Peptides against a protein of PDB entry 4GMN. Designs and how they scored, part 69

Target 1, 375 residues: chain A of PDB entry 4GMN
Amino acid sequence: RYANITLLALVTLASIGTDFQETLVKGNQGSRESPISAADEEWNGFDDADGDAMDVDQKSSSGEDQEEDYEEIDVKEDDEDDDDDSITSEMQADMERVVGADGTDDGDLEDLPTLRELIQTAVPQLIRLSNLPIDSDESLTIQSHALSALNNISWTISCLEFANGENANIHNAWYPTAKKIWRKTILPILEADSADLKLATQVTSLAWAVARVLHGETPTDGNPHRKFISLYHSSKQQAGGNSNSIEEPEDPFQGLGVKCIGVVGSLAHDPAPIEVNREVGVFLVTLLRQSNNVPPAEIVEALNQLFDIYGDEELACDKEVFWKDGFLKHLEEFLPKMRTLTKGIDKRTQPELRTRADEALLNLGRFVQYKKKHA

## One batch from the design tools (peptide; aimed at target 1 D251 Q254)

Design b2_p25_1_s3 (made by RFdiffusion4, then SolubleMPNN; from b2_p25_1, 15 letters changed)
Fold by OpenDDE base, seed 4:
Structure b2_p25_1_s3 (fold): chain B 375 residues (1-375), chain A 25 residues (1-25)
Amino acid sequence: as target 1 above (375 residues)
Amino acid sequence: SDLEKIRESVRRYQRELTLKEIQAG
């Protein structure tokens, strides 16, 4: 019974995240002209559908009072909450320096009550549910659904533009929560070293969504980029050996390899430690060098990550990694390979992959030409 | 610029990919 209610609640939260995405995407398309009119769409609460009172017949069976002595498990509230507030204040002060004068810096989502409730009420519960001890198929199911809900919420928020102080209120509200998801959900699951590729795929998707907002400000504790690089390699080794049909997702971009590249690419953005950036950059460039054995979708993602990470010449990683490690040469040498790869994709069978590869090829040519002008 | 076109293209790609990640979740 509780499982079904929890499952329904998680499915509902995942659905709300999806519906909220559509609303946020529509809102961001509209807000180029008119201020977000507070559409007084009263969120019509759950209509109390007159669910017939199942007359649970109170059979009064006088079963004996076995006083099961529920030992009060004194859950020591380990006051680990204090260290998170100090980091939030310094980060808030750093954000105040970047957010220009017009944003009320308070992560007050007064104007976005649904988003506030998602971030402040739902996400903490989902984090808790994702961290339950896995002792049953039910707990595994709960974890999976909690991860799906967190995924949908996190991806939805990652659709918002936060550049130039846009949506600063949402960013400020999400940022500490995103770090909590990272520390309390993503890291523990990654550290558990589960052979479950489904769980690994779910957590990696969530990690990508979170890292698309946090970027290089994602907690670097335990070198998560190396864990995802390791997971990438492990996923390739398993696919090559056992004919266990892990149903390759019909969408090439839904593969664990793409997700791993997306995560590590996002983690490598400024202000990531230069060593993290280097390790990720070398990983990505190595995929291009080994492209004969790399799925085209992973190449597309790796290229897009490289363009994003190394697109800014003012960043320390441009000088200390991109130029110093000779990435331009590798990108230039990859151009003819990318042309061949892209042309090898059938437009009839894989139209999207072909389109994405054509775009990535075009951008690679532009990027190489850009970097050659700025050498 | 060519860089701006790259950034716009990448951002479009990322947005379209995000829609799929939510639909799969």
Scores: peptide ipSAE 0.451, ipTM 0.922, DockQ to the pose 0.840
OpenDDE base, seeds 1, 2, 3, 5: peptide ipSAE 0.444, 0.449, 0.446, 0.451; ipTM 0.922, 0.923, 0.923, 0.923; seed 3 fails the geometry check

Design b2_p25_1_s4 (made by RFdiffusion4, then SolubleMPNN; from b2_p25_1, 14 letters changed)
Fold by OpenDDE base, seed 1:
Structure b2_p25_1_s4 (fold): chain B 375 residues (1-375), chain A 25 residues (1-25)
Amino acid sequence: as target 1 above (375 residues)
Amino acid sequence: SVLEEIKESVRRYQLELTRKEIEAG
């Protein structure tokens, strides 16, 4: 009985997150024609006028990381057989504790009471539900719905502009919660090394949504970029052997491979450690070299991530990785392959994929020219 | 229920966003 109520609550929260996303996206669409699909971060292409720098105005808000020592709440397994009602009371007490301990200046969301309730009340419960022991098909269903709700909320927030101090109150309220989703939900599921590709796809989608806000400020503990690179390779190996058609998602941009690229790309932004940036950059450039066996959507995503990561010449990663590791040569050598790949996509059967590939090809040409001018 | 209050609050927020969008255009 409780599980059905929990499922209904989770489905409702996921629906709210979606309705909120559609509203924020429609709001942004009043100013920008293209639907921000999860992959439709329009790289704001160079305005044709002055052939000057990619102003990737990634103002890293250097929020002072007060590493408050999150004391490991050692969940003592007190084995007491206490009845079905205990989950609700402990859930309520932990929620009060989570709201009470983060006396950080939670961005004043007085004017945004719903978003405040989603961040402060709903998300902590969803984090808890996503971390329950999987002992039954019911627990697995609860986790899946909790991850879906977290995904929809996180994607919605990731569609907000935070550049130049826009939406700073929302950013400040979300930032600690996003780090908590990462540490408490994403990392434990990644460390469990589940062979469940559905769960892996859900957690990777959530990780991408979270990493689109945190970027290089995403916690580097346990080298999560390597886990997602490993997951990318593992997913390709499994698809090659068992002809059990895991139904390739109808949308080529919803594939696990694209999501893995999106996550690791986002993790590699400044102020990410240079070694994390290097490992991701080498991974992305390696996909371009191996493009004959890589889905076109993954190539499009890998290119967009490379443009965003290495668009700013003032960043340490430009000198220490892009130029030092000779990425320009690989991008230039890939340009004729990208032209062939893009022309191979049928506009009638895959119009979106073709449009995005045409854009990525245009941007690749511009990016190579830019980097050659600034060499 | 908290969920209905959240839904109603989302609806209010959506209306406020839509209003701000209309006022900005």
Scores: peptide ipSAE 0.021, ipTM 0.481, DockQ to the pose 0.026
OpenDDE base, seeds 2, 3, 4, 5: peptide ipSAE 0.014, 0.015, 0.019, 0.015; ipTM 0.466, 0.420, 0.433, 0.433; seed 2 fails the geometry check

Design b2_p25_2 (made by RFdiffusion4)
Pose (drawn by RFdiffusion4):
Structure b2_p25_2 (pose): chain A 285 residues (1-30, 108-237, 251-375), chain P 25 residues (1-25)
Amino acid sequence: RYANITLLALVTLASIGTDFQETLVKGNQGDLEDLPTLRELIQTAVPQLIRLSNLPIDSDESLTIQSHALSALNNISWTISCLEFANGENANIHNAWYPTAKKIWRKTILPILEADSADLKLATQVTSLAWAVARVLHGETPTDGNPHRKFISLYHSSKQDPFQGLGVKCIGVVGSLAHDPAPIEVNREVGVFLVTLLRQSNNVPPAEIVEALNQLFDIYGDEELACDKEVFWKDGFLKHLEEFLPKMRTLTKGIDKRTQPELRTRADEALLNLGRFVQYKKKHA
Amino acid sequence: SFMEEARKTSLEHHRENFEHFVANA
């Protein structure tokens, strides 16, 4: 039963996690009662995956169970985070997911992050999931072991398809949990790291530049948020952004539109947004 | 305003990234 009974069930739950994304797309061209697949995924499939993700690991075989269990959590969390939850959008699905997303973080991402050593493959898996979960949580995401510090250290140390880089994952997840209403100090650290990335953009991969700019725009674009005054202005983030604008233009034109297109067009949007961003705040004390 | 636009753009990019992951898997 081993090869069939356990591994097959996980790989299939993970595929179900992947393919539910197509239901969302196709469903658009035409209490989760209307979405039983999603309802079952959250209420039934996910609790067992959190359990499996937790347990040793005493042996290599259970090392694979954990990995597969993390793959399924990852695919489901990713697909769910592909929904618009800003404003009142998709509120039914948000309430069904949010507490579970908190559990996945506390019971899965956090204990694994507690024991620093040793894997890169595994370190890559947890960050990918944490990024998915934090996209929904948005600073409501738990601040316990000061996880942003760990993901920050993971970025620099793992320094030794552009958008699949682990570094991009570290930027996204730390950037996502630093949105309001996060602890203002947690936001200060994450914001400082994201801006430092620009000041020292001399050697940062272009994709990591685009993600850093999107994360910053996503965080400090509302003057009513305490962190816009408490951090963005208090630490003068505006100067580095104005200084980075010329540096950003050359690196964008340094990207072969023909090899490869997506990064180029994505970077064009970031500089465009970067320019518009430097204006809006320039207009606000 | 800008925050809303950024969130929408980031969401689109997030979807593209997941598609890439799936394509590479």

Design b2_p25_2_s1 (made by RFdiffusion4, then SolubleMPNN; from b2_p25_2, 14 letters changed)
Fold by OpenDDE base, seed 2:
Structure b2_p25_2_s1 (fold): chain B 375 residues (1-375), chain A 25 residues (1-25)
Amino acid sequence: as target 1 above (375 residues)
Amino acid sequence: MLREEARRQSLRLARERFEREKAAS
């Protein structure tokens, strides 16, 4: 009985964490549809220049190929628009305040009651549940659901803009909680060195969401970047050796390798120690050098992390790592390989992967040109 | 979806930074 109530509560908290994100995305889209007043600039029509009517003769070849009457089976897609409008009016109002606040209102979390209760009440319980001794299948199930709820909440918060002092109230409330998730949930699970790739994937997903907010301020206790690099390599060795197909996630960006790259990239951002930044930067550049044996999605992630880490020339890591370790040469040498890789992705079977690879290729070209100007 | 929008935002910020620096240079 208590376990089922706990599981239901964890599923509900995981849902709320997702619904909050959808509302954030919708709110960020609505603020961009400021109606550009269609000023009726009469675009005076292109003059139809008199293109000569070449009279190409209608040669009448009468091939009688049989119209096979394919009965259009009107599959009524019952669009069960289960518009599970599960978004409470209070959650919607909180998200409208987060999105619609022109960044001048230092709105206290007092104005965001739902988000306050998620951070202050729910997350501490989820941390507790994720740290229960694993002594039964029930405790393992509770841990998995607690990690899922923490993941969804942490990802939702990591989608907020915190640059330039935006959402500073939310950042300030989340920051100590994010550090608590890291120290109490992520590190203990990562240190247990479990052979459970499902658990490793869950904790690495959560670690990425948390590290996207904490960046280089993520607790360095026990060198977590090395543990995630080790986990990356271990995951590749297991995938190559055991034909026990852990179902590769249908989304190539949901793979454990991509998640490990996302975590270590986020951990290497300023103000990360230069040694941490260097180890991660060398790891990421090494993936590009070994690109023939690396999934395209991991290459795309590694490139994005390199752009985010080394995009600012004012950062100490630019001089002490990027230039000193000669990363520009490796990125320039990778450009033709990235073009080949991107062209090799079928747009029909992997449209998202192709789009993201095209974007990463474009950004790589821009980044190399940028760095060459600032050399 | 979740990771993608967060990534699109990070990529947008990096892109907007590169475009601003490219316009300032």
Scores: peptide ipSAE 0.020, ipTM 0.592, DockQ to the pose 0.072
OpenDDE base, seeds 1, 3, 4, 5: peptide ipSAE 0.018, 0.016, 0.018, 0.016; ipTM 0.624, 0.593, 0.589, 0.602

Design b2_p25_2_s3 (made by RFdiffusion4, then SolubleMPNN; from b2_p25_2, 12 letters changed)
Fold by OpenDDE base, seed 1:
Structure b2_p25_2_s3 (fold): chain B 375 residues (1-375), chain A 25 residues (1-25)
Amino acid sequence: as target 1 above (375 residues)
Amino acid sequence: SLREEARRQSLEQHRQRFEREKAAS
């Protein structure tokens, strides 16, 4: 009984975190529809031109009205409008404010009551539930649902713009909570060294969402980047052996390998320690060198992470890692391989993977040219 | 900058990914 109520509450919190994202996405789409300024259609006047009334003769042909009595089969469409109207009016109002407000620097979420309660009340309970002693299948289920809810909330928040001081209030409220998720949920699960690939995938997805906000300010204690690199390699060794492969997710971008790359890439951003940046950078460049044995989606993610990490010449990692370790040469040597890889993706069967590979190829060319100009 | 455009594209790709994780759950 208590377990079922807890599970229902966790599913509801996961739904709320998800509905929040949909509302953010809808709100961001609505703001890009700048109302096309109704150009003043100057009402050009009624010019009274006297055009001749041609008398077209009304030929009277009496067509017989066959009243075909179509019995209107009242198909009661039971519109089971599963209006999963899970988006409360309060959530909608909070999301409209998140999209529309110039971020006040105050970490006060006074104007965002649903988001405030989610961060301040719900997330601490989810952290507690995710860190329960695993002594039963019920405890595992509770942990999984708590991780799912934390994942959805963290991903939703990670999709907000923060780069230019945008949403600073949300960032400031989330930042200490994100660090708590990292220290109290992610690190303990990673330290437990479980062979459970499902749990590893869940915690890695959550770690990515958290690291997308914290970047190089993610706690480096215990070298978590090495744990995710080790998890990446371990996941590849298991896929090669038994044909009971966990069905690779239908979406090539949902794979554990992509998630590991996303985490470690995010962890390597400034102000990460140069040693952490170097180990991650070498890992990512090594994937490009081994690209014949790496899924295309992981190559796309590794490239995007390399662009995000090393796209700024003013950062210490540009001089101390990118130039010092000769990454430009490896990226330039990878260009023809990336062209071949991208062309090998069928646009009909994998349209998204192809689009994202075409974009990554374009960006790789631009990035190599940029770095050559700034050498 | 190239970084800002790459980051914007990365964020959009992650948004689309998360929407699909949602649709698959």
Scores: peptide ipSAE 0.021, ipTM 0.617, DockQ to the pose 0.820
OpenDDE base, seeds 2, 3, 4, 5: peptide ipSAE 0.008, 0.020, 0.009, 0.017; ipTM 0.443, 0.599, 0.449, 0.609; seed 3 fails the geometry check

Design b2_p25_2_s4 (made by RFdiffusion4, then SolubleMPNN; from b2_p25_2, 12 letters changed)
Fold by OpenDDE base, seed 1:
Structure b2_p25_2_s4 (fold): chain B 375 residues (1-375), chain A 25 residues (1-25)
Amino acid sequence: as target 1 above (375 residues)
Amino acid sequence: SLREEARRQLLERHRERFRREVAAR
């Protein structure tokens, strides 16, 4: 009985975390300024002005224009008003205030009562439940659902813009809680070195969501970047041995390898210690060099992380790691491999993976050109 | 941007879909 009530409460909290993000996304679609995620604004290295880079590759495909008359299948958008009554009017009003608020207020969540209660009341209980002694299948199930709820809440908050002092009130309220999740939930589970790939995937997903807000200010105690790099390598050894039993997630971006790359990439941002940045940067560049044996989704994530880490030339990691360790040469040598990899992805069977790879290829070309101008 | 939309879709997928578990109980 108590276990079922606890499980229902955890599922409800995880749903609330999901529904908040859906409301934020809907609110942002109504506002003409889609909030650029904080990680996009920090990488100011792409001046939008040079539109001319798209024109070069069009000329060589003399493919005969078979005008296949795509009959406009008038897909009647059945406006099934899925009035998905899942979002409370209070939650919606809080998210509308988050999207509409000039982020000027210094840490008071007075105007965001639902988000305040989520951070101040729910999350501390979830941290406690995720760190309970595992003595039964029921306690393992409670831990899993507590991690799932923490994951959804942390991912939702990581979708808010915090660049330029935006949402500073939410950032300031979340930041100490995010550090508490890291120290009390993530680190203890990573230190237990469990062979449970499901638990490892849940903790790595949560770690990525938390690290997307904390970046290089994520607690470096116990060198967690090395643990996630080790987990990446261990996951590859297990997948190579039992090709039949690990259902590769239907979504290539949900793989444990992608999540590990996302975590370590986020941990390597300024003000991370230069040695942490170097170890992560070398790991990411090594994946590109070994790209023939790396899933395309992991290559896309590794590229995006490299752009976000090394996009600013004013950062100490640019001089002390990027230039000193010769990363530009490795990125240049990877360009033709990335073109081949991207062209090898079938648009019909994997349209999103292809779109993300085409984008990462475009960005790689621009990034290499940017770094060459600033050499 | 394509990057923002791709990030949005990635973030949506990193959420665990509890609707099915609540509806199945």
Scores: peptide ipSAE 0.020, ipTM 0.633, DockQ to the pose 0.149
OpenDDE base, seeds 2, 3, 4, 5: peptide ipSAE 0.020, 0.020, 0.020, 0.020; ipTM 0.640, 0.640, 0.626, 0.635; seed 2 fails the geometry check

Design b2_p25_3 (made by RFdiffusion4)
Pose (drawn by RFdiffusion4):
Structure b2_p25_3 (pose): chain A 285 residues (1-30, 108-237, 251-375), chain P 25 residues (1-25)
Amino acid sequence: RYANITLLALVTLASIGTDFQETLVKGNQGDLEDLPTLRELIQTAVPQLIRLSNLPIDSDESLTIQSHALSALNNISWTISCLEFANGENANIHNAWYPTAKKIWRKTILPILEADSADLKLATQVTSLAWAVARVLHGETPTDGNPHRKFISLYHSSKQDPFQGLGVKCIGVVGSLAHDPAPIEVNREVGVFLVTLLRQSNNVPPAEIVEALNQLFDIYGDEELACDKEVFWKDGFLKHLEEFLPKMRTLTKGIDKRTQPELRTRADEALLNLGRFVQYKKKHA
Amino acid sequence: AMEHFREDAKKAMETALAEAKAAKA
């Protein structure tokens, strides 16, 4: 039963996690009662995956179970985070998911992040899941072991398809949990790291630049948020952004539209937003 | 913004499945 009974179940649950994304797209061209697949994924499939993700690992075989269990959690968390939850959008699904997303973080992402050593493959797997979960949690994400510090250290140390880089994952997840209403100091650190990435953009891969700019625009674009005054202005983030604007223009034109298109068009949008961003705040004390 | 994320998420999921299938194999 081993090869069939356990691994097959996980790989299939993960595929179900992947393919539910197509239901969302096709459903649009035309209490989760209307979405039983999603309902079952959250209430039934996910609790067992959190259990499996936790357990040792005494043996290599259970090293594979953990990995597969993390793959399924990843695919589901990703697909769910592909929904618009800003404002009142998709509120039914948000309430069904949010507590579970907190559990995945506390019971899965956090204990694994506690034992630093040793894997790159696994370190990559947890960051990808943590990024998916934090895209929904948005600074409501737990601040316990000061996880942003660990993902920050993971970025620099793992320095040794552009958007699949682990570094992009470290930027995204740390950037997502630093939105309001996060601890103002947690925001300060993450914001400092994201801006430092620009000041020292001399060697940062272009995709990581685009993600850093999107994360910053996503965080400090509201003057009512304490962190806009408490960090963005208090630490003068505006100067580095104004200084980076010329540097950003050349690197964008340094990208071959023909090889490959997506990064180029995506970077064009970031500089465009970067310019508009430098204006809006320039207008606000 | 959401479109780019969905593309990236799709690629990440495909990669995860490919690795999972390869490991099972």

Design b2_p25_3_s1 (made by RFdiffusion4, then SolubleMPNN; from b2_p25_3, 18 letters changed)
Fold by OpenDDE base, seed 1:
Structure b2_p25_3_s1 (fold): chain B 375 residues (1-375), chain A 25 residues (1-25)
Amino acid sequence: as target 1 above (375 residues)
Amino acid sequence: MLEYQREVARRENQQSLQESLASLQ
């Protein structure tokens, strides 16, 4: 009874965390529809011009349409309680404010009451629940749902733009909480070294969402990038040995391998220590070199991470890692392999994977040309 | 990419909500 109530509350918080994401995105799409000022084109009236309607005599042939007596199957409306995961009016207003906030208003979180309560009240409890001793299936279920709720909230916030001081109020409120999630939830679970691939996938998803905001400011204590690289390799070894179909997630981008790449890529951004950046960069480039046995989605993610990490020439990692370790040569040598890989993806069966692979291939060509010009 | 992670998270939440509600009955 108490566990079921706790479970429902965790699932509700996970829902709220996702619904926040929709409203954030809808608001950001709505602000890009700058109202084209419908200039008041005064609709000047119908002038009555007389044009002769020619009399085209088309003989309608009488098709005897057979009245097929569709028996009204009285589908009893089973009131499936559409659990109307209805975005609250407060959440809508908070999202409109977050998206409409011209990045100049250091608006207090006072103007974002739902987000404030999520960060200040809900997240600390979710962190507590994710750290419970696992001694029963019930405690494992509570941990899983607490991780799901943290994941959704963290992903939502990670979708905001924080560059150039945009959403600075939200960033400043989230940043200490994100570090707390990392230190109190993510690191302890990673250190427990559980053979549970489901838990590993959940914590890695959460770690990616958190690391997308913290970037290179993510706590480096215990070398978490090496733990995620190790997890990547361990997950590949387990999939190769047991012909028991771990159902590859229907979506290739939800795989543990993709999530590991996303985490370590995010951890390698400036101001990450150059050695952390190097280890991650070498890992990512090594995936490209070994691409014959790497899922296409992991290659796409590894390329995107490499572009984001090494896109800026002013960063220390460009000189000290990208150029010094000869990454351009590996990217150039990978270009023909990427063309073959992308062409091998059937656009009928895997349209999303194909689209993202075509984009990553285009960006790889541009990136190689850019770096060659600036060499 | 972001929209996709959202749609997956939404589907996982809806399923988890239904499972949780079904466990309360």
Scores: peptide ipSAE 0.047, ipTM 0.714, DockQ to the pose 0.298
OpenDDE base, seeds 2, 3, 4, 5: peptide ipSAE 0.048, 0.034, 0.062, 0.033; ipTM 0.717, 0.707, 0.725, 0.707; seeds 2, 4, 5 fail the geometry check

Design b2_p25_3_s2 (made by RFdiffusion4, then SolubleMPNN; from b2_p25_3, 20 letters changed)
Fold by OpenDDE base, seed 1:
Structure b2_p25_3_s2 (fold): chain B 375 residues (1-375), chain A 25 residues (1-25)
Amino acid sequence: as target 1 above (375 residues)
Amino acid sequence: MLEYEQEVARKLNKQNLEDSLSSLS
């Protein structure tokens, strides 16, 4: 009886989380429908005015190279062995202080009472239910439904734009809760190292939704990117050994491999530690190098993640990882393989996969050209 | 946000809802 009421409540919360996505998307679209006044200004066509090519004479002024003599300042390296243990404790204490500020300013969501109740009332209960000891099939079912509800809420919130201070009130309310989901739900399930691929798929889906908001601000405790990379490899080994085909999901983009790529890609965004960025970047580039054995949907996701991580040249990861580790060469060498892969996808049987592969191929060409101009 | 990511998120939500509903039947 209690189990059935709990399950019904969890399914209801999962439904509310999904239905709220439509409401938030419509709300954000309605704010972008500023009435384009139908000023039917007849765009009078460009008249073909034959304007003559003015020959601008290139006067090459020879600038004289002044050789400034750089004096070698002999900086003595004093090898003081200062113990690296101190930085971990203060950053942990400040993170605990930011997490321990239960200053959920209840004011930030005054206009969004349903979202406030989802974040402040429902999510803490879902976190609790996802962390129950698994001692029965009923406990497994409750965990699965709690993870599904957390997933739907987290994905709904991850569909909002937070760039340029958009939806800042929602971001501020969600951010501490997203970190709680990560630390209390995602990490404990990943650390349990369960052979349950269904549970692994659910937690990885939730992790992706959470990481799409937190990006490089996702807690790095216990190197979660390595756990998801390990899960990616383990999932491929299990699929190859047992002829019990876990039915590949009908949607190629719903596979555990795609979800693992989405998580680790999101974790590698600025301000992620450069070493985390490097390990993820090397993983993604390695998938492209091994593309003959990688599903096309995973290649599409790996490319999109690489574009998003390394699209900005002002970020430290551009210099310290992208250029330093020679990623441009690997992307350029992958272009002809991507063309072959994309052309191999049947438009009739897999129209979505083909469209997304055509887009990723176009973007790869543009990205390689962009990076070559900024080299 | 890419229209792609919003569509993935909508599909993920829909599929997880269908899976949740199928487990109750």
Scores: peptide ipSAE 0.026, ipTM 0.707, DockQ to the pose 0.739
OpenDDE base, seeds 2, 3, 4, 5: peptide ipSAE 0.021, 0.025, 0.025, 0.026; ipTM 0.581, 0.702, 0.707, 0.711; seed 3 fails the geometry check

